Peptides against a protein of PDB entry 4AID. Designs and how they scored, part 12

Target 1, 242 residues: chain A of PDB entry 4AID
Amino acid sequence: FDIKRKTIEWGGKTLVLETGRIARQADGAVLATMGETVVLATAVFAKSQKPGQDFFPLTVNYQEKTFAAGKIPGGFFKREGRPSEKETLVSRLIDRPIRPLFVKGFKNEVQVVVTVLQHDLENDPDILGMVAASAALCLSGAPFMGPIGAARVGWVDGAYVLNPTLDEMKESKMDLVVAGTADAVMMVESEIQELSEEIVLGGVNFAHQQMQAVIDAIIDLAEHAAKEPFAFEPEDTDAIKA

## One batch from the design tools (peptide; made by RFdiffusion4, then SolubleMPNN)

Design b1_p9_1_s2 (from b1_p9_1, 6 letters changed)
Fold by OpenDDE base, seed 3:
Structure b1_p9_1_s2 (fold): chain B 242 residues (1-242), chain A 9 residues (1-9)
Amino acid sequence: as target 1 above (242 residues)
Amino acid sequence: AQPEIGKKP
């Protein structure tokens, strides 16, 4: 196996981005680790557009697979249950910032799957899922104008906290999730308890500054492990309006 | 730091 790994210190925690060990059948695959929380992101894209495809068919699926530690003798896989409310929410948090970054006119099917493999009960896998999905897309060769970074910002004891633990979040007056490129904020989701607009805007800026190290880490990983870009020429849709 | 290259077979 040709394993590429990028390790950075991020918010006082070690972030590891790894590719080449697992899910090699995907176009891109990244194992992301922070603390003992581990996620696998896979990106797969179709090499052609379906006949009559009129919209961009991006699907994002975040899954917290609790390993049912029992092969029930009898071969009924309980069908993938309906996604939990959390899985549905996090799938949307990942979808929102990445969807607008695909090249205009690209209508090939894209599937991003984020699977929580391990949860330490301290580091929320949602931020890792966003980072891993971004990295997997950058490695895939899909016409994705990423990377995105992501960060959660808390407000604890009158200060910004990058990616607060689940216990620190109980004392936080802010749950602010930000995703963006190097140049722009693409998504903000926030729950705020009686904070000034100045503190909230400062939190968005803090998140965007702190995610640059993650963006740079994804770029460095992609320089060493990305597939060749998929040859996609957007149809000149301006020529059909004559 | 350069990415660690682990070649396992």
Scores: peptide ipSAE 0.000, ipTM 0.442, DockQ to the pose 0.030
Fold by OpenDDE base, seed 5:
Order: sequence, then structure tokens, then C-alpha cells
Structure b1_p9_1_s2 (fold): chain B 242 residues (1-242), chain A 9 residues (1-9)
Amino acid sequence: as target 1 above (242 residues)
Amino acid sequence: AQPEIGKKP
């Protein structure tokens, strides 16, 4: 197995991005670990466009399988079949920042699947899932203009906290999820309790600064492990307006 | 930190 691993310290936690051990049949596959939370992201894309495809067919599926919940006291057997509200929301959180970064005119089917393999009850797998999905896309050879980073920001005791634990989040006045590129914020999602706009904007800036280490880690992994870029020429949409 | 290149099996 040609296993490539990138390890960084991020927000006082070890982030590990690994490829080459699992899901080798995918275009990109990343096993991401933070604390004892573990996710597998896979990216698969069609090598041709369907005839008459008018939209970009990106599907993002985040899944918290029951075997990951085996460490959650009181985790009843989730019926296999419908995404939970959380799984639906996190699938959208991953979709939103990545969708705009595909090359214009690319309409091949893309499927991103994020599977929670382990949950430590401290580190929420959503941010880890966003990072893993970004990394899997960068490894895939798809015409994706990533990476994205992602971060959660809390506000605890009058300070910003990067990726607060589930227990720290109980004391947080902010749940701010940010995703972005090296250069731009692509997505903000926020739940805020009586905080000023200045604190919130400061949280977005803090998140964007703190995610750069993750972006750099994905780039470094991709330089060593990415597939050859898929040969895609954007349709010259300016030639049809003459 | 450089990526650890895992051993080829």
C-alpha cells in the first residue's frame, strides 16, 4: 500500500489526513482523524458528461453510521434509510463551499461521500468531514479549484475558540462554521447568542486565518498523492454570444 | 512537517 499521511497540530489537536489504505477504487479517498473522531471521505466523478446534462450533478452525502455511535451512551439503533437532520445539514455544509469551486461548464456527475467511522464525543465530525471532502476532491483529479479549509469558532469566556469540543460548545455564545479557500470565505453558517456584529465578523476572520494550516496540509498531501488532473476543457461560453 | 511516506508493502 502506498499510504501517504499528513499530520498537523490544529487548535491544540492532532489532525491527520491519510490516503492510500481505504477506498482505493475512488478517484479520491481520505481518512481524516482529529482526536479519536475518524471520517472517510470519498470523491468519485464520471469521466464523461451525460447527453443533455444542463446542471452540475454534484451529490454530497454525509453519514453517521450506527457503528460510530457505539461509543455514544444512549445512541439508539438509527434505522438505516433516511438521513438524520444532522446528516442532511452537514451534507449541505460540505456542498455549499465546494460547489462554486468546480470549473465552469463541468457537468460530469460528482459524488462526495463522507462516512463517520468513529466519534470521540468531543470532536464533531462535521468540520473534519468538510476537511476530508476537500482533501478527497483535491486528490481525485476532478476540475476542483480547491482546497477549501473549514473551521468552527466558539465564543467562550470572551475569547474565540477554534473547533470547540461538544462540552465547550455548551458554554459557547457562538457556533460559527466557516469554509473558504486560501484567498476567500466561501460559506458562513452561524448560530449566535446576543453577540455584536464585530465579534461575529472577528470570528469569521479568525476562522479563515486558522483554516490556512489545513489548506496548506491538503496542498502538501495533494502534491504527493493527487491523481493526474482530468483533461477537461471548459466550454468557451463567450463564443456562443457572437 | 513533511508527509510521512508509508512503507510500500
Scores: peptide ipSAE 0.006, ipTM 0.478, DockQ to the pose 0.032
Fold by OpenDDE base, seed 4:
Structure b1_p9_1_s2 (fold): chain B 242 residues (1-242), chain A 9 residues (1-9)
Amino acid sequence: as target 1 above (242 residues)
Amino acid sequence: AQPEIGKKP
């Protein structure tokens, strides 16, 4: 198996991005690990547009499988048919920053699936899932203008904390999730308790700075492991309507 | 730390 792995230290934790071992039938597949939290992201895209497709059909599905449920809080009885509130929210958190980064006029079906394989009860798989989804898309050959990075920022004892643990989050006055490219913030989601706008904006900047190491790690993995880019030229008809 | 890109066969 041609296994390619990138390892970085990120926020005092080891982040591992791996490809080539599992899900080789996907266009892109990344196994991401932070601490003992493990996610599998897969990206699959259709090689043609459906007849009459008028919008970009991107689907993002974040899921926590029942075999990981012995390590996932509340996992003991997920009914096999409906995403949890968390799974729905995280699917949207992944969707929001990646959707605008596809080449204009690309209307082939894209499916991103993020599966939580293991949870350590310290490292939330949502940020790891965002990173893994970005990496899987960059490896896929889809016309995706990523990578994105992602970070969670806490505010504990008057300081920013990168990707705070679930225990540190109990003391945090901020839950700030940021996603972006090397050059731009693409998404902010925040829950904040009695903090100034200055602290929040500083948190966004901190997140964007801290995610650069992840972006660079995805680029380095993609340079070694990406598939050939899908030959896509947008039809000129979408250039006239902009 | 330099990135360890490990190719394992």
Scores: peptide ipSAE 0.008, ipTM 0.485, DockQ to the pose 0.032
Fold by OpenDDE base, seed 1:
Structure b1_p9_1_s2 (fold): chain B 242 residues (1-242), chain A 9 residues (1-9)
Amino acid sequence: as target 1 above (242 residues)
Amino acid sequence: AQPEIGKKP
């Protein structure tokens, strides 16, 4: 097996990004680990556009497998059924920052699947899932102008906390999820308890600064492990309006 | 730290 691994220290935790062991039939596949939380992201894209396709058909699915449910609070046997509210929300958190980064005019089907394989009850798999999805897309050869990074920021005892644990989040006055590129913030989602705009803006800046190490780790992994870029030339849709 | 490229056969 040609296994490539990047390891960084991130917010006092070890982040591991690995490719080449699992889901080798996908265009991109990344196993991401933080603490004992483990996610698998896969990216698959069609090599042609469907006849009559008029929009970009991106599908993002985040899912928590039932074997991880022995370590998920409230994890009674959900039979194969509708996505949970959490799974629906996290799928949107992953979708929002990546969708605008595809090359304009690309209308081939893209499927991103993030699967929680293990949960440690400390590290939320949502941020890890965003990072893993970004990495899987960068490895795939799809016309994706990433990577994105992601971070959660808490506010505990008058300080910013990077990727606070589920227990630290109980004491946090802020749940701030940020996603961005090296140069720009692409998405902010926040739940805030009576904090000033200055503290919130400082949290966005802190998140964007702290995610750079993750962006750099994805780039370094992609330099070693990415497939050749898919040859895509956008049809000059501006030439039909003359 | 460079990525540890573990080529296992």
Scores: peptide ipSAE 0.007, ipTM 0.474, DockQ to the pose 0.031

Design b1_p9_1_s3 (from b1_p9_1, 6 letters changed)
Fold by OpenDDE base, seed 1:
Structure b1_p9_1_s3 (fold): chain B 242 residues (1-242), chain A 9 residues (1-9)
Amino acid sequence: as target 1 above (242 residues)
Amino acid sequence: AQPETGKKP
């Protein structure tokens, strides 16, 4: 197995991005680890457009496996049929920042699947899933203008906390999820308890600064392990409306 | 300016 791995220290935790061991039949596949939380992201894209396809068919699925559910608070035996509210929400958190970063006019089917393989009860797999999905797309050869980074920011004892634990989040006055590129914030989602706009904006800036190390780690992994870019030329009709 | 992500076309 040609295994490529990038390891960084991030918010006082070790982040590991690995490719080449699992899901090698996907266009991109990344195993991401933070603490004892482990996710697998896979990206697959069609090599042709379906006849009559008029929109970009991106599907993002975040899923928690039943074996990880024994380490998830409230993880009673889900019958394998319907996404939970959490799985639906996190699928949207991943979709929102990546969707606008595909080359305009690309209408080939794209499937991103994020699977939680392990949960440590401290590190939430949602941020790790966003990072892993970004990395898998960068490795895939799809016409994706990423990477994105992602971060969660808490506000505990009058300070910003990067990727607070589930226990630290109980004391946090802010749950701020940010995703962005090196140059821009692409998505903000926040739940806030009586904080000033200044503290919230400072949290967005803090998140965007702290995610740069993750963006750089994805770039370094892609330089060593990305597939050749898929040859895609947008039809002139979609280019003229920029 | 498109960000020069290390994907050269």
Scores: peptide ipSAE 0.006, ipTM 0.450, DockQ to the pose 0.206
Fold by OpenDDE base, seed 3:
Structure b1_p9_1_s3 (fold): chain B 242 residues (1-242), chain A 9 residues (1-9)
Amino acid sequence: as target 1 above (242 residues)
Amino acid sequence: AQPETGKKP
């Protein structure tokens, strides 16, 4: 197997992005690890548009599989077929920043699946899932104008904390999830306890700065492991309005 | 500006 791996230190933790070992049938597949939390992201896209497709058919599915249920809080949902509230929320957190980054006019079906394989009870798999999904799309050959990075920012003891542990988050006055490109913030989701707008804006800037190392790591992985770009010419939709 | 770091289509 031609296994490509990128390892960086990120927020005092080792982030590992790996491709080429598993899910080789996908267009892109990334195994991402932070601490002992492990996620698999896969990206698959159709090579043609369906007849009559009028919207971009992107589906994002974040899932905490039952085999990890002994290590994942809330993994006791006995029902095959409905995502948990967490799985639904995280699927949206991944969808929101990536959806705008597809080339305009691309209407081929895209499926992103993020599977939690292991949870360490310290590192939340949501941020790792966002990073892994971005990396998988960058490897896939889909017309995706990523990568995105992502970060969680806490406010603990009067300081910003990058990707606080689940225990540190209990003491945090801020749960700020940010996703963006190298150049732009694409998504902010926040729960704030009595903090100034200045501290919150500073948290967004801190997140965007700290995610650059992840963006660079995805680029470096893609330079060595990305598939050739899918040949897609956007129809000049401006010519049809004349 | 398109992110220069993205896959060009």
Scores: peptide ipSAE 0.006, ipTM 0.486, DockQ to the pose 0.267
Fold by OpenDDE base, seed 4:
Structure b1_p9_1_s3 (fold): chain B 242 residues (1-242), chain A 9 residues (1-9)
Amino acid sequence: as target 1 above (242 residues)
Amino acid sequence: AQPETGKKP
């Protein structure tokens, strides 16, 4: 196995991004670990557009499989079936920041699947899933103009906390999820308890600053492990509809 | 303006 790994310290936790061991049949595949939470992101894209495809067919599926269910809070044997509310929400959190970063006119089917393999009950796999999905897309050769980074920011005891644990989040007055590129914030999702706009905006800036190390880690991994870029030229007809 | 998403080759 040609295993490539990037390891960084991030918010006092070890973040590991690994490729080349698992899901080698995908266009991109990343095993991401933070603490003892482990996710597998896979990116697959069609090498041609479907006849009559009029929109960009991106599907993002975040899933918490039964293998991790013994370590997932509320770990009922989820019947194979409809995504949970959490799985639906996290799938959207991943979709929102990545969708705009595909090359205009690219209408090949793209499927991103994030699977929670392990949960430590401290580190939420949603942020890790966002990071892993970004990394998997960057490795895939798809015409994706990432990476994105992601971060959760809490407000605990009058300070910003990067990726608060589930226990720290009980004391947090903020649940702020930010995703962005090196240059721009792409998505903000927030639940806030009576905080000033200044603190919230400061949290967005803090998140964007703290995610740069993750963006750099994805770039470094991609430099060593990315597939050749898929040769894609948009048809001139999509330029006229802009 | 296309965002110059610098994938350096």
Scores: peptide ipSAE 0.007, ipTM 0.450, DockQ to the pose 0.210
Fold by OpenDDE base, seed 5:
Structure b1_p9_1_s3 (fold): chain B 242 residues (1-242), chain A 9 residues (1-9)
Amino acid sequence: as target 1 above (242 residues)
Amino acid sequence: AQPETGKKP
């Protein structure tokens, strides 16, 4: 197995991005770890467009499966088929920043699957899932103009906290999730308790600064482990709608 | 306009 691994210290925690051990049949696959929370992201894309495909068919599925339920808070056996509210929300959090970064006119099916394998009860797997999905896409050869980074920002004791623990979040006046590229903020989601706009905007900037180390880590991993880029040229009809 | 995201291939 040609296992590639990138490790960084990020917000006082060890972030590990690993590829080459698991899910090698995917176009991209990343095992990401922060603390003892572990996620597997896989990216798969079709090598041709379906006849009559008129939209970009991106599907993102975040899953907290029952085999990890013994380590997932509230992981009572939901038997069968429908994503939880959390899984639906996190799937959208991953989808929102990545969807705009695909090359225009690319209408091949793309499936991103993020599976929570372990939860440490301190680090929420949503941010880790965003990072892992970004990394898996960057490894896949899909026409994805990533990476994205992601960060959660709290406001605890009058300071910004990068990726607060679930216990620190109880004392936080802010739950701010940011995703972005090196150059731009792509997504903001926030729950805020009685904070000034200045503090919130400062939190977005703090998140964007702190995610650069993750972006750089994904880049470094991709330089050593990415597949050859999929040769994609948009049809002239899609160029005229630009 | 796609955002010119920094990773040129």
Scores: peptide ipSAE 0.006, ipTM 0.499, DockQ to the pose 0.228

Design b1_p9_1_s4 (from b1_p9_1, 6 letters changed)
Fold by OpenDDE base, seed 3:
Structure b1_p9_1_s4 (fold): chain B 242 residues (1-242), chain A 9 residues (1-9)
Amino acid sequence: as target 1 above (242 residues)
Amino acid sequence: AQPETGVKK
């Protein structure tokens, strides 16, 4: 197997992005590791549009598989078939920033699946899942105008903290999740406890700055491991309105 | 930059 791996130091932790070992049947597949938290992102896209498809059929599914349930808080959801509240929320966090980055007019089915394989109880797999999904899409050849980066920002002891641990988050006055491209913030989700707008805006800027290293790491991985871009010409929809 | 470890398996 041709295994490509990118390793960076990010927020005092080692981030590893790997492709070529697992899920080779997907269009893109990335194994991402931070600490002992491990996620697998896969991207699959249809090579044709379904007849009568009028919207972009993107599905994002974040899942915490039961084999990891001994290491994942809340993994005791006994019911096959319904996502947990966390799985539903994280699926939306991944969907929101990536959906607008697909080429206009692309209406082929796209499925992104993020699976938590291991959880260290320190590093939340949501941010890692966002990064892995971005990387998997960039490797896939889909007409995706990524990468996105993502970061969580805390406010602990009067300072910004990049990707605070679950224990540090208990002391944080801010839970700020940001996703963006190199040039733009695409999504902000925040829970704030009595902080000024200036501190919150500074947190968004801090997140966007800190995610550049992740964006660069995804680009470097894609330069060495991406599939050829899918030949997609957007229909000139402006010509049909004339 | 830490070198890409391409392991051909």
Scores: peptide ipSAE 0.000, ipTM 0.395, DockQ to the pose 0.030; fails the geometry check
Fold by OpenDDE base, seed 4:
Structure b1_p9_1_s4 (fold): chain B 242 residues (1-242), chain A 9 residues (1-9)
Amino acid sequence: as target 1 above (242 residues)
Amino acid sequence: AQPETGVKK
């Protein structure tokens, strides 16, 4: 196995991005760890467009498998079948920032699957899942203009907290999830308790600054482990309107 | 930046 690993300190926690050991049949696969929370992101894309495909068929599926269920808050044996509300929401959180970053005209099927393998009850796998999905796409060779980074920002005791623990979040007046590229914020999702717009905007900026280390880590991993870029030329659809 | 560790297995 050719295992590539990038390790950074991020918000006082160790973030590890690993590829080459698991899910080698995917176009991209990343095992991401923060604390003792572990996720596997896989990216798979079709090498051709389906006949008559008129939209970009991106599917993002975040899932918390039963293997982790003994360590997932609320630890009920989820019936195999319908995504939970959390799984649906996190799937959308991953989808929103990545969807715009695919090359215009690319209409090959793309499937991103994020699987929670372990949960430490401190580090939420959603942010880690966003990071892992970004990394898996960057490794895949898909025409994806990433990476994205992601961060959660809390407001605890009058300060910003990067990726607050589940316990710190109980005291937080802000749950701010930000995703972006090196250059731009792509997505903001926020729940806020009576904070000024200045604090919230400062939180977005803080998140975007703090995610740069993650973006750089994904780039470094991709430089050493990415597949050859998929040769894609968008069909010039303007030629048919003449 | 911590160096990337590649382990060939």
Scores: peptide ipSAE 0.000, ipTM 0.407, DockQ to the pose 0.033; fails the geometry check
Fold by OpenDDE base, seed 5:
Structure b1_p9_1_s4 (fold): chain B 242 residues (1-242), chain A 9 residues (1-9)
Amino acid sequence: as target 1 above (242 residues)
Amino acid sequence: AQPETGVKK
């Protein structure tokens, strides 16, 4: 097995990105770990467009499966196939920043699946899921202009905290989730308690700065483990108008 | 940064 692993220290925690051991049948697959929280991201894309496909068919599914439920807070046995509110929200958090980064005109089906395998009760798997999904797409050969990084920022005791623990978040006046590329912020989601706009904007900048180490880690992993890029040429839609 | 550890097995 050709296992590639990137390890960085990030916000006082060890982030591990691993590929080559699990889900090798996917176009891209990344096992990501932060603390003892573990997620598997897989990316699969169709090698052709469906006849009559008029939109980009990206599906993102974040899943906190019941086998991990013994370690997932509030993981009561919801037996049946409807995503929880959390799973729906996190799926959207992953979708929002990645969707714009696909090459214009690419209308092949893309499926990203993020599965929580373990939860440590300290590190929320949402940020880790965003990072893992980005990495899986970068490894896949899909025409994806990533990577994205992601970060959560808290405001605790008058300071920014990168990826606060669930316990630190109880004392935080800010829950700020940011995703972006090396060059741009792509998504901001925030819940804020009585903070100035200056502090919030500073939090976005802090997040964007802190995620660069993750972006660099994904690039380094991709340089050594990415599949060959899928040959995609957009149909010259201007040639049909002549 | 810890170097990328590729284990070829």
Scores: peptide ipSAE 0.000, ipTM 0.400, DockQ to the pose 0.032
Fold by OpenDDE base, seed 1:
Structure b1_p9_1_s4 (fold): chain B 242 residues (1-242), chain A 9 residues (1-9)
Amino acid sequence: as target 1 above (242 residues)
Amino acid sequence: AQPETGVKK
């Protein structure tokens, strides 16, 4: 197996991005680890557009495996049929920042699947899933103008906390999820308890600064492991409808 | 692109 791995220290935790061992049949596949939380992201894209396709068919699915659910508070035996509220929410958190970064006019089917393989009860797999999905897309050869980074920011004892643990989040006055490129914030989702706009904006800036190390780690992994870019030329007709 | 801010109160 040609296994490529990038390891960084991020918010006082070790982040590992690995490719080449699992899901090699996907266009891109990344195993991401932080603490003992482990996610697998896969990206697959169609090599042609379906006849009559008029929109970009991106599907993002975040899922928690039943064996990981034994380590999730409140993880009763989910009957395998419907995504939970959490799985639906996290799928949207991943979708929102990546969707606008595809080349305009690309209407081939794209499927991103993020699977939680292990949960440590400290590190939330949602941020790790966003990072892994970004990395898998960058490795895939799809016409994706990433990477994105992501970060969660808490506010505990009058300070910003990068990717606070589930226990630290109980004391946090802020749950701020930010996703962005090297140059821009793409998405902000926040739950806030009576904080000033200044503290919130400072949290967005803090998140965007802290995610740069993750963006750089994805770029470094892609330089060593990305597939050749898929040859895609947008049809001139889709350029005119801007 | 303006960042989409979802504030859940």
Scores: peptide ipSAE 0.007, ipTM 0.481, DockQ to the pose 0.036

